# Designs tried in a protein design run: peptides against a protein of PDB entry 7RZF. Part 44

Target 1, 358 residues: chain A of PDB entry 7RZF
Amino acid sequence: PFQEEHLKQLYKIVPIKDIRNLYVTFPIPDLQKYYKSNPGHYLGHLIGHEGPGSLLSELKSKGWVNTLVGGQKEGARGFMFFIINVDLTEEGLLHVEDIILHMFQYIQKLRAEGPQEWVFQECKDLNAVAFRFKDKERPRGYTSKIAGILHYYPLEEVLTAEYLLEEFRPDLIEMVLDKLRPENVRVAIVSKSFEGKTDRTEEWYGTQYKQEAIPDEVIKKWQNADLNGKFKLPTKNEFIPTNFEILPLEKEATPYPALIKDTAMSKLWFKQDDKFFLPKACLNFEFFSPFAYVDPLHCNMAYLYLELLKDSLNEYAYAAELAGLSYDLQNTIYGMYLSVKGYNDKQPILLKKIIEKM
Target 2, 358 residues: chain A of PDB entry 7RZF as posed
Amino acid sequence: PFQEEHLKQLYKIVPIKDIRNLYVTFPIPDLQKYYKSNPGHYLGHLIGHEGPGSLLSELKSKGWVNTLVGGQKEGARGFMFFIINVDLTEEGLLHVEDIILHMFQYIQKLRAEGPQEWVFQELKDLNAVAFRFKDKERPRGYTSKIAGILHYYPLEEVLTAEYLLEEFRPDLIEMVLDKLRPENVRVAIVSKSFEGKTDRTEEWYGTQYKQEAIPDEVIKKWQNADLNGKFKLPTKNEFIPTNFEILPLEKEATPYPALIKDTAMSKLWFKQDDKFFLPKANLNFEFFSPFAYVDPLHSNMAYLYLELLKDSLNEYAYAAELAGLSYDLQNTIYGMYLSVKGYNDKQPILLKKIIEKM

## One batch from the design tools (peptide; aimed at target 1 L68)

Design b2_p18_5_s3 (made by RFdiffusion4, then SolubleMPNN; from b2_p18_5, 11 letters changed)
Fold by OpenDDE base, seed 3:
Order: structure tokens, then C-alpha cells, then sequence
Structure b2_p18_5_s3 (fold): chain B 358 residues (1-358), chain A 18 residues (1-18)
């Protein structure tokens, strides 16, 4: 167990590569026995969320952070870590204290809202999707993990334990949130900017680092983290697939796309999947405009329009990605190209959102 | 030490994301 002397520590680490990373870590109890509820995954999903009102969205808007990951990590025997990791910009490296303040403001927002059963249900549904298609999409990643998992889970549950959420445990979510406090923090900053400012060397890799106590004034600043009105819980993810039915191959299925609709304003080509047998589709739209490339001005306007359209769709991008949907928008010499890919069940919802922004 | 192990783990994680 971490003693008080191990808490409120700052590590300044010199990397070999030119990287800038911040690790904000909290020792938490061993939660392995609670794999059916996985409160660390619930918190990681929210803290690591990339949508509007997320921690990342705010830190990115300030130009301090490029990427953010939140989650539970295995520790030594009898404890785990909850880790918030960010990729720092050069500017973000100067604002580490304020970045961590925003982390505690977001955590305070999670405490104020309390555990949400609908968020747990979304995590459950997303994990069920990931599990259901794991063997078809990523055969290599599973075998190396099984050996470690066998020590912690019943043999019958080993295959499912990482993915299947069964029990909503708000008490455990609150218990983990209660450990995510400034008084329990361990901070690591990885940057070449600490070269020549370190006093220790790690034995295995010769990594240079410095350990410092975080000043009590800084801890107190983080303890007094208020509710930042920019932080909001995510909206419900409407893109999570629930129907995975695969339609039978039609007797007249062509090996190439067949023209199924021909009108003065549109042609529609269709090819049924005869190979993968997944509940996925690829929708490709080519829009033709005689004005798109008539002159440099129209070309620039078409480019600007598409950039504005992409920006207006950013609110859905992450939720779609989590649900296994993607879209692509490109300018073409004839106009615009739109692609929607992934699970077919909620593609009409995403397509409608795109069309409503056009 | 606990510190050295954590320093190593943080670096290893930082490199896995690159």
C-alpha cells in the first residue's frame, strides 16, 4: 500500500525520444474482484471521453494537450492505479499545474453528477460489440493476454471477463472517485526539457529523472477545484449498434456493384457482401456540381465549405468512432465525396446527421 | 525502487503510444 510519503510526488523524466507526456496517477484498491462492474472502465470512459464538454476537448481548446487517455492499470499485489495520461504541446508543458487543475475540475463534475446507469449501459453495450467481433477483427491480441487473466478469473469467464459488464455498482464508482484526489496524486512529466535538471538515474535504462514533493500550495489549489461550467457529461451515444443480423446472400447477388436505381439526378449501385459476412456496410456518395471547379474561387469556396462541414460534424465523430462508425468527406474535381463505414444498424442516423449539417 | 519501476513503466507507456 502507498504510504503518505509516496503521495503528492512529482517526477520529471528525461526521455530518449522527443516526447512530452504527463501522467497523473492515483493508487486505488485492487478492483479485480469487481471485474463484472469494472468501475475503473466507467471512469476511464468518461475521463477519456473526446466529445463536447470532455476534459480533452477543453485542454485541446487551450492548445495544451493533443491526446488524452484515462483508465485503470494493474499495480503491484493488492493495489491498482488509475491513470490520466496526456500528450503535451510545448505550451502545455508550461501549464502542467493548470492541466491537472482541469483534471480535478472534471473529476469534481463526475462527483457532482454521480454515477449514471445509462453510461454504464453504454459501456456494457460497447464492450459487448467489441467482444462479439473480437475474433473476426483482431485474432492476434487475445492469446498473450489469456495467460495473465487465468490467474484472476475463473476459467469459464476468462474469455469474457475483460469485456462483459454485468453489474452496475455506483458504490464502487464513488469509491474510486474518492481516491482520485490531490492528496493521493503521483505526477510524472516526461520531457527532454528536464535534461541537465535531474539528480537520479534509473538502473535498467539509465533514464535520468528528478523526484520532488508537490508543494502544499499546489495541492491546495487542486483541492479547491471548482465546478468548471465547460465540463459536461457526454450525451447518449445514438450510434451504438444493437442489431447484428446478417441478411442472407441474394440468389441474384452479383460479384460487382449492380445499378439498382437510375434517375435523372442519381444513380445507386449496390453490392452485397459475399466474403466477410459482417453486419457492416460501406456507403459511398459522390456529389457532382458543375460549379465546384469552374474557377479558382469556386474551388476555394468548395474547399472552405467542406472544412466547415467537417468542423460542424466533430461533435459526432468520437461517438461514431466508439460505436464502430466512421465517415470521410473529401473534395473531388467534380464536387464532393462522402463515405460512411462501419456497423450498418446506426449508419442511417449518422448519415442523417451529416445531411442535416450540409 | 518503486520510483524507478514507475519511471520505467511511464516511459514504456509513452513509447507504446508513438
Amino acid sequence: as target 1 above (358 residues)
Amino acid sequence: SLDEREVREWLEEAYKRL
Scores: peptide ipSAE 0.234, ipTM 0.839, DockQ to the pose 0.575
OpenDDE base, seeds 1, 2, 4, 5: peptide ipSAE 0.229, 0.032, 0.030, 0.070; ipTM 0.833, 0.694, 0.699, 0.698; seeds 4, 5 fail the geometry check

Design b2_p18_5_s4 (made by RFdiffusion4, then SolubleMPNN; from b2_p18_5, 11 letters changed)
Fold by OpenDDE base, seed 3:
Structure b2_p18_5_s4 (fold): chain B 358 residues (1-358), chain A 18 residues (1-18)
Amino acid sequence: as target 1 above (358 residues)
Amino acid sequence: SEDERFVREVLEESLKNL
């Protein structure tokens, strides 16, 4: 088992590459038998969320963090780890204690709100999408992972065990949350800024590092993490596809886009997919304005408008991405280009959100 | 040691995010 002597430790690690990383880890029980509920995935989804009121959103707003990943990892015999891994800015290196405080504030928010069945359902639906299309998109990557999993799951369930959530287990979510405490933390910071400040060398790679105990005062500060009012649970993801129906090929399907609508103000071109047979579509819109490129002022106004529009849509970007939707907005010489791509089922919802911000 | 194992683990994970 992970020994108590390894808890409340800080490691300062010198990388070969110019990387700045914060690695926060907690020992958790072996959750393998609970693969149908996967409480670590539920928590990883929330802790790693990038939407408004997320941990990452707040840490980005402070200029301390670029990226954040949360999730469970396999450990040694009889335990796992829950990991929060953060790409640090140069400023973030100076605020590691406060970054970790925000992690515990977010975890405290999750405790206060309790397990949410709707969040579990979203995780289930997202995993079902990923599973359904995994074989179609990347057949080769599946075989190497399966070999390790075969030792732990029935053969029939091995293919599904990583993806199919079946059981909402709030008790297990709370159990894992109870392990995500300052008294159970191990912290590593990776930065070249520790060069010449280390006292140990790792045998295999010659990696220089320093280990020190986290001060009790810092542990107490994290234990007393309050509810930060900036942290909120995510809103429901409106973009998760549920309909995967593929329409039959039309008898008059053209190999090229056909003009299906021609009006004084719009032209619509359409091409049905005849090759991939996926429930995906690409919507491309070109907007023409006689004012877009008349003079430098109008060009700058069109640029500023698009930047403001993009900023106003950032709240949907991550939720769309998780659901396998994307959008792109670009200035053109004639006006604006909009692209919406991904699963066709919820594209109208995303398109509506874009239009409502225009 | 467990410490060295952990240092290796951290480095390996840190390099995956690049």
Scores: peptide ipSAE 0.512, ipTM 0.933, DockQ to the pose 0.548
OpenDDE base, seeds 1, 2, 4, 5: peptide ipSAE 0.481, 0.493, 0.504, 0.481; ipTM 0.925, 0.927, 0.932, 0.924

Design b2_p18_6 (made by RFdiffusion4)
Pose (drawn by RFdiffusion4):
Structure b2_p18_6 (pose): chain A 358 residues (1-358), chain P 18 residues (1-18)
Amino acid sequence: as target 2 above (358 residues)
Amino acid sequence: AKIEEANEFNAFLEEFEE
């Protein structure tokens, strides 16, 4: 649907709720026919990746961006999109051309080195382990899912869809990586600061927007010279699991969780798993404080402190959320809360780091 | 989802400063 008359354009949209965002839209051909190599998932794993020396961490270091989501959007049949959607700070709206410039800097940093064998092997291993201990399904919604993807795949791999990968073909990685060029951009800015500046309006919904077609100054400023920032490739993962042993049932087996420790400091509830036999467990905690909800000031500093703790710890723990260990730490009325769940091997390192950062 | 939460956090920080 994107003919070249309406390419290289930058819209300005006025919202109703106060948000600020930047969408970068590329068009690409259909890659649902390539469901074995999956080049869109490779570029999605290399663009939207938090951690040391990556696209998001540098934009955090310049104070312009809270978070960004990579990957490719799939639309209808026979055509596909690719999106880099970002949200903005107060002075992140002033430097949009520089943000998109850094986006093409990281794209060119990934075009000078291109394919990687170990990233494909690591991602295939992760999908294979994440498929081997695939948990049980709720019977409603699961049959709708496997009837939702029954149109595309044959009868043998109706289940093993986007789980098992056979081959690493760098040609298709290079092909989709070539279609990401500044002749193929469609920038869209959402900000509430364009109240009285909009000429055009939407008939269907009634929203207002513009046409600021990007002059060639910034296009030929985008693709001209792009060496690097302080970017780097992600490093070897250490949260990949290795212990897949189901520990045996002990003498004191109980059907409900029993109180084992009762002190004036803490109490526990414990139950070995009897039904599922998956090498994974969930640990949860609820810390209490009478000072958490005393007045609005003390009920407001709690969200700020806990949020800054999540800010300063996502850079470390995204590899744990990517390997299958997810944690969550949010506030409650009475006190604060913690819940770490996932594979059975790397809970101590993650929970201990959470405490010592806390 | 994280973008929506970040927008809610920016709106909360502005209201907190006021």

Design b2_p18_6_s1 (made by RFdiffusion4, then SolubleMPNN; from b2_p18_6, 11 letters changed)
Fold by OpenDDE base, seed 5:
Structure b2_p18_6_s1 (fold): chain B 358 residues (1-358), chain A 18 residues (1-18)
Amino acid sequence: as target 1 above (358 residues)
Amino acid sequence: SKLEESQKRENFLKEFKK
C-alpha cells in the first residue's frame, strides 16, 4: 500500500513524443477477488462514458480535453489503481487543476446518485455480448492466456471470468468510490513544456520528471467539489442487442446482392450472409439529389448540413458503439451516403434516431 | 472509454508502479 508520503503528489513528466496527457491515479484495494461484481468496471464505465452529461462531454465543451479513459489497472501485490487519463489540449494543460475539480465533481455526482442496478445490468449485458462473439484466438495465444488466467480464477470459470458479471454489489461500488478522494490522489502531467524543468530521472527508461507535493489549498478545493449540474448519469442504452437469431440460409441465396425491390423512387439490393453467420447486418443507403451539387453554394450547403447532422447524432454515437453498432454519413457527388453496421437487432432504433435528426 | 479498451497508453503508467 502507498504510504501517505506517496499520496497528494504531482509528477511533471517529459515525454519523448509531443503528447499532452493527464493521469489522475487512485490507489485502491485489490479487487481481483470481486471479479463477479467487478466494481471497478462499473465505475470505469460511468467515469469513462462519452455520452451527454458525461465527464468527457463537459471537459470537451470547455476545450480542455480530447479523449478520456477511466478504469482499474493492476498494481503491485495487494493493491490496484483506478486511473482517469485524459488527452489534454494546449488550453487544457493550463487548466489541470480545474480539470481535476471536474473529475471530483463527477465522482461526487456518482456518490449522490448511488449505485444503479440498471447500469450494472447494462455492463453485464455488454460483456455477455462481447464474450458470446469473441473472435477465435490463435490456439497458441489462447493457451498462454488461459494459463495466465488460471492463476487468478477457478478452472471452471477461466473462460468466462473476464466477461461475465454475476453479482450486483453496491457496497463494493461505494467502497471503491470512497477511495476516489483528493487525499488519495497521485497526479501525473505529461508534456514537453516541462523540458529543462525536471530534477529527477526514471531508472528504466531515463524519463525526466519532477515530483512536487500538491498544495493543501488545492486538495481542499477538490475536497469541496460541489455538484455540477452539467453532469448526469447516462440514459439507458437502447442499442444493446438481445436477439441473436440467425435466419437460415435461403436456397435461392445468391453470392452477390440481388435486386429485391425496384420502384420509381428506390432500388433495394439484398445479400444474405453465407460466410460469417453472425447476427449482424450492413445497411447502406445512397441518396440521390439533383440539387446536391448543382453549384458551389449547394455543395457547401450539403456539406454544412451533413456536419450539423453528424453533430446532432453525437449523443447516440457512443452508446451505439458500446452496443456494437456504428453509422457513417458522407457527402457524395450525387447526394448523401448513410451506412449502419453491426448487430441487426437494434439497427432499426439507430436508423430511426438518424432519420428523426434529418 | 474504459481503460481496459485503451491498450495504447499503458507504457506511461508503468512508471507509476514504483
Scores: peptide ipSAE 0.123, ipTM 0.687, DockQ to the pose 0.034
OpenDDE base, seeds 1, 2, 3, 4: peptide ipSAE 0.013, 0.019, 0.114, 0.018; ipTM 0.515, 0.558, 0.681, 0.553; seeds 1, 4 fail the geometry check

Design b2_p18_6_s2 (made by RFdiffusion4, then SolubleMPNN; from b2_p18_6, 13 letters changed)
Fold by OpenDDE base, seed 5:
Structure b2_p18_6_s2 (fold): chain B 358 residues (1-358), chain A 18 residues (1-18)
Amino acid sequence: as target 1 above (358 residues)
Amino acid sequence: SELEKAQERENFLKKLKK
């Protein structure tokens, strides 16, 4: 475990590549024995969430951060790390203290709300989906991975332990949250802007860095992080599939799309999957408008309309992605194109959300 | 997935260490 002298430290690191990253790291106990509950995954899911009221949503709205990842990582013997990593904008590099304050405000929100069994259930369901439809790895890669995992899991559970959540352990979630405190923080900022301002060199890779103690005043500011009213827990993910039934191939299944509906206002083609046998569908819609390309003004209006529509749908994009759904909206010379892809079970829900925003 | 993005970032960090 890190001694107190290794906590509350700031590392300014010079990268080889032109990147700007912030790593906020917390030493945590070894949680390997708790793989069935995986409290670090629960917290990583919430802290790394990209939906409305998320940490990333707020930091992105400030123009400080492009991407965020939260989760546990293996450390040295007897401990792990919880790491929040963000990709910094140029402006975000100037606001690192404020970014970290927002992280602690979000963590404080998680403490205030307490562990949510429904969130655990969503994580469980998402992992079950991911496991069920995991692509077959190459045998050599698969065997080497299994051999590595055998050091941590019983042989019977090696195949499932990474994916299957079994036990809701609010006590362990709270225990990890209690380690996510300013007094237990290690901060690393990676930027070329520190070139020529470093005084140390890392022994293994020759990475130049400067180590500084984080001022007690800054630690105190983070300790006094209040509840930011912009932070909210995510809403329930309505797109998580629950039905994975694969319909049998029809005897009259065509190798090409067949016209199954022909009306004055619509034509519908259908092709049953004869190759993949997955509970997935691709819905493709082409909308025709005589006004779409009648003149430059209408073209520009159609473009603006779709940009606004995409923006209005952004609230669902992350939840859909997590659930293995995607959508695409494009302008065409005849009007617009909409595609919905992924697990078929909740596609009607996503499609309805899209239509309601149109 | 967040896990894939985390692995990709970890692989990126491993590449930064080379």
Scores: peptide ipSAE 0.010, ipTM 0.454, DockQ to the pose 0.042
OpenDDE base, seeds 1, 2, 3, 4: peptide ipSAE 0.010, 0.007, 0.007, 0.008; ipTM 0.455, 0.423, 0.428, 0.449; seed 4 fails the geometry check

Design b2_p18_6_s3 (made by RFdiffusion4, then SolubleMPNN; from b2_p18_6, 10 letters changed)
Fold by OpenDDE base, seed 2:
Structure b2_p18_6_s3 (fold): chain B 358 residues (1-358), chain A 18 residues (1-18)
Amino acid sequence: as target 1 above (358 residues)
Amino acid sequence: KKIEESQERENFLKKLKE
């Protein structure tokens, strides 16, 4: 367990690579015994969320952060860490205190809303999907992972323990949230801007760093983090597949796409999967417009249109990605290209959302 | 994203723990 002297510390670290990162770390109890409820996974899902009203969305809107990851990490025996890690912009490097304030505002929002069983259920469902198809996609990596898991789980549960959420434990979620406080924080800032400003060298890798106590006034500022009205819980993920039926291969299945619709306005080709036998599909659409590339102005307008369209779809992109769906939109010399890929069950929903924004 | 899904940053976090 970290002693009190190791808390409320700021580490300024000089990287070898030109990177700017912020690590906000909290010591937490060992949660391994709670794998059936996995409260750290629940919190990592929310804190690491990228949808509207997320921590990342707000920090991106400020121009301070590019990417965010959040969740539990194994520590030494008897404790874990909860980590929020962000990739900082140059501007974000100047606003680290405010970034961390926003983190605590989001955590405060989670406290105010309380544990949500529907969020737990989504995590459960997502993990179930991942488990169901993981072995089919990458069999070779499974053996090395199992060996690591055997140290933590009974042999009978090793295969399922990482993925199987069984128990909604709001008490444990709250317990972990109670550890995510400014008084328990360890902050590391990684930037080349600290070169020549360090006074210590790490023994193992020779990493140069400076350690400073976080001022009590800053800790107090974070402790008094109010509710920021920009933060919202995510909406329900409508893209999580529930139907995994694989249709039988048709006797007349062609090795190439067959033209199944031919009209003046549209042609449709179809090929059934004869190789992977997964409940996945690829939908590809090419749109033709006689005006798309008539002149430079129209080209620029078409480009701008797609950029705006993509921006308007960002709210769905993360939820779709979590559910194993993706889309792509590209300009073509004749108009635009749309691709939707992943589990077939909820592809129509994503496609509808895209079309509604067009 | 969840940290568990972000394997690339794992090595750096190990260095910070030591």
Scores: peptide ipSAE 0.220, ipTM 0.735, DockQ to the pose 0.036
OpenDDE base, seeds 1, 3, 4, 5: peptide ipSAE 0.215, 0.230, 0.237, 0.214; ipTM 0.740, 0.739, 0.733, 0.734; seeds 3, 4 fail the geometry check

Design b2_p18_6_s4 (made by RFdiffusion4, then SolubleMPNN; from b2_p18_6, 11 letters changed)
Fold by OpenDDE base, seed 3:
Structure b2_p18_6_s4 (fold): chain B 358 residues (1-358), chain A 18 residues (1-18)
Amino acid sequence: as target 1 above (358 residues)
Amino acid sequence: SRLEEAQERENFLKKLKE
């Protein structure tokens, strides 16, 4: 367990690679016993969310952060860490205090809203999908993994324990949230900008670093983090598949796409899956316009249109990705290409949202 | 790759735990 002397510390670390990272770390109790509720996963899902009103969305809007990862990590015996890691922009490196303030504002929002059973249910459903469609692991790697897991889980649950959420435990979520406080923080900043400004060397890897106490005034600023009105809980993920039925192979199934609809304005080809037998589909749309590439102006307008369309769809992209759906939009010399891929159940919902933005 | 960056991040986090 970290003593008070190990808390409220800032580490400035020189990387070998040209990377800029911020690690905000909190010591938390060992949550291994609570694998059925996995409160750290719940919090990691929300803190790491990329949708509108998320921590990442706001930090990206500021130009400070490119990516964010939140979640629990194993510690030493008897404790874990909750870590928020961000990839910093050059500007973000100058605003680390403000970035961390926003983290605490988001955490404060989570405290104010309280644990949400529907969010837990979404995590449960997402994990169930991931488990159900998990690729077959290589036997040797799988056996070694299972052997390690047997020390932590009952034999009957070893295969499912990492994926299956069973119990909504708001008390445990609140318990972990109570550990995510400025008084418990350890901050590490990784940047080449600290080269020549370090006074210590790590013994194992020769990593150069500087350790300093975070000023009490900064800790107090983070402790007084107010509710930022830009932070909101995510909306319900409409893209989570619930129907996994596989239709039987048609008697007239062709090995290649068959033309099933031919009109003056559209042609439709279809090929049924005869190999994978997954509840997935690939929808590909090619749009033709004689104006798309007629001159440089129209070409640039078509490009700008797709960039704006993609930007307008960003609000759905993350939720779709979590649910195993993806889309792609590309300019072509003839017009536009749209692809929608993943679980077939909610593809119509994503397609509708795309069309509504077009 | 995102995987190599993730591994480097994991290795870095291991270093911070020590």
Scores: peptide ipSAE 0.011, ipTM 0.501, DockQ to the pose 0.035
OpenDDE base, seeds 1, 2, 4, 5: peptide ipSAE 0.009, 0.010, 0.009, 0.010; ipTM 0.496, 0.501, 0.503, 0.467

Design b2_p18_7 (made by RFdiffusion4)
Pose (drawn by RFdiffusion4):
Structure b2_p18_7 (pose): chain A 358 residues (1-358), chain P 18 residues (1-18)
Amino acid sequence: as target 2 above (358 residues)
Amino acid sequence: SSESFLLELVREETPKLE
């Protein structure tokens, strides 16, 4: 659908609710036919990746961006999109050309070195382990899913869809990595600061927007000289699991969780799993404080402190959320709350780090 | 038509950043 008359264009959209965002849209051909190598997932794993020296951490370090989502958007049949969607701070709306410049800096940093063998082996191992201990399904919604992807795949791999990967073909990685060029951009800015500046309006919904077609100054400023920022490739993962042993049932087996520790400081509820036999457990905590909801100021500082703790700890724990260990830490009315769940091997390191950062 | 299609795409992608 994107013919070249309406490429290299930058729209400005006025919302109703106060948000600020930047959408970078590339068009790419259909890659659903390539469901073994999956080059779009490779570039999605290398673009939208938080951690040390990556695309998001540098934009956090310049104070322009809260978070960004990579990957490719799939539309209809015979055509496919690729999107880098970002949200903006107050002075992140002033430096949009520099943000997209850094996006092509990280793309060129990934084009000078191209394919990687160990990233493909690591991702394939992760999908294989995440498929081997695939948990039970709720019968409604599961049959709609496997009837939703039954049109594309043969009868043997109706289940093993986007779980098992056979081959690492760097040609298709290079092909989809070439189609990401600044002659293929479509920038879209959403900001509520364009109230009285919009000429065109949408008939169907009634939204207002513009046409600021990007002059060639900034295009030939985008692809001209792109060495690097302070970017780097992600490092070797240490949260990949190795212990897949189901521990045996002890003498005191109970069907409900029993109170084991009762002190004036804490109490526990414990139950060994009897039904599922998956090498994974969930640990949850609820910390109490009479000062958390006293007045609006003290009910306001709680969200700010807990949010800054999540800000400063996502850079560390994204590898745990990527390997299958997910944590969540949010506030409640009474006190604050914690819940870490996932594979059975790396809960102590993650929970202990959460406490000592807390 | 291409402009309305892009607006619909931007609207569908908005809840991911909220």

Design b2_p18_7_s1 (made by RFdiffusion4, then SolubleMPNN; from b2_p18_7, 9 letters changed)
Fold by OpenDDE base, seed 5:
Structure b2_p18_7_s1 (fold): chain B 358 residues (1-358), chain A 18 residues (1-18)
Amino acid sequence: as target 1 above (358 residues)
Amino acid sequence: DEERFFLDLVRELEPLLL
């Protein structure tokens, strides 16, 4: 376990690559025995969420952060880390204290709301989907991976333990949240801007760094993190598939798309999957407008319309992606192209959301 | 322990730092 003297430290690290990263790290107990509940995954899902009212959404709105990842990592013997990693903008590099304050405000929001069983259930369902439909691994790589996992899991559970959540443990979620405090923080900032400002060199790779104690006043600021009214728990992900039925191949199934509907306003082609046998579909829509490409003004208006439409759909993009759905919107010389891909069960919901914004 | 954390961090960052 880290001693108190190893906590509240700031590392300024010089990278070889031109990168700007912030790592906010918390020592946590070894949670390997609690793999069935995986409280670190629950917290990583919420802290790393990209939807409205998320930590990332707010930090992006400030122009400070591009990406955010949250989760547990293995540590040395008898402990793990919970890490929040962000990709910093140039402006974000100047606002690291404020970024970390926002992290603690979000963590405080999670404490105030308490553990949510519905969020755990969504994580469970998402992991079950990912496990069920995972790509076939190469046998040699897979056997080597399984051999490594045998050190951590019972033989009977080795194949499923990484994916299947079984137990909602609010007590363990709270226990981990209690470790995500400013008094337990270790901060690393990675930036070339520290070149020539370091006083230490790492022995193995020759990485230049500076270590500093985080001032007590800064720790106190983070300890007094209030509830930021911009932070909200995510809404229920309505795109998570629940029906995985694969319809039998029709006897008259064609190897190419068949015209199944022909009207004055629409044509519909359909091809049943005869290769993959997955509960997935690809919906492709081409919208034709005689005005889309009539002149430069109409072209620019059509482009602007699509950009505004995409922006209006950002609230659903992450939730859809998590659920294994995607959409694409493109301008064409004839009008607009829309595609919706992924698990077929909730595609009508996503399609309806898109149409409601059009 | 600090060196180990820094080393662990550097190892985690190795793909990014190298």
Scores: peptide ipSAE 0.025, ipTM 0.682, DockQ to the pose 0.277
OpenDDE base, seeds 1, 2, 3, 4: peptide ipSAE 0.025, 0.021, 0.023, 0.023; ipTM 0.653, 0.619, 0.640, 0.690; seed 3 fails the geometry check

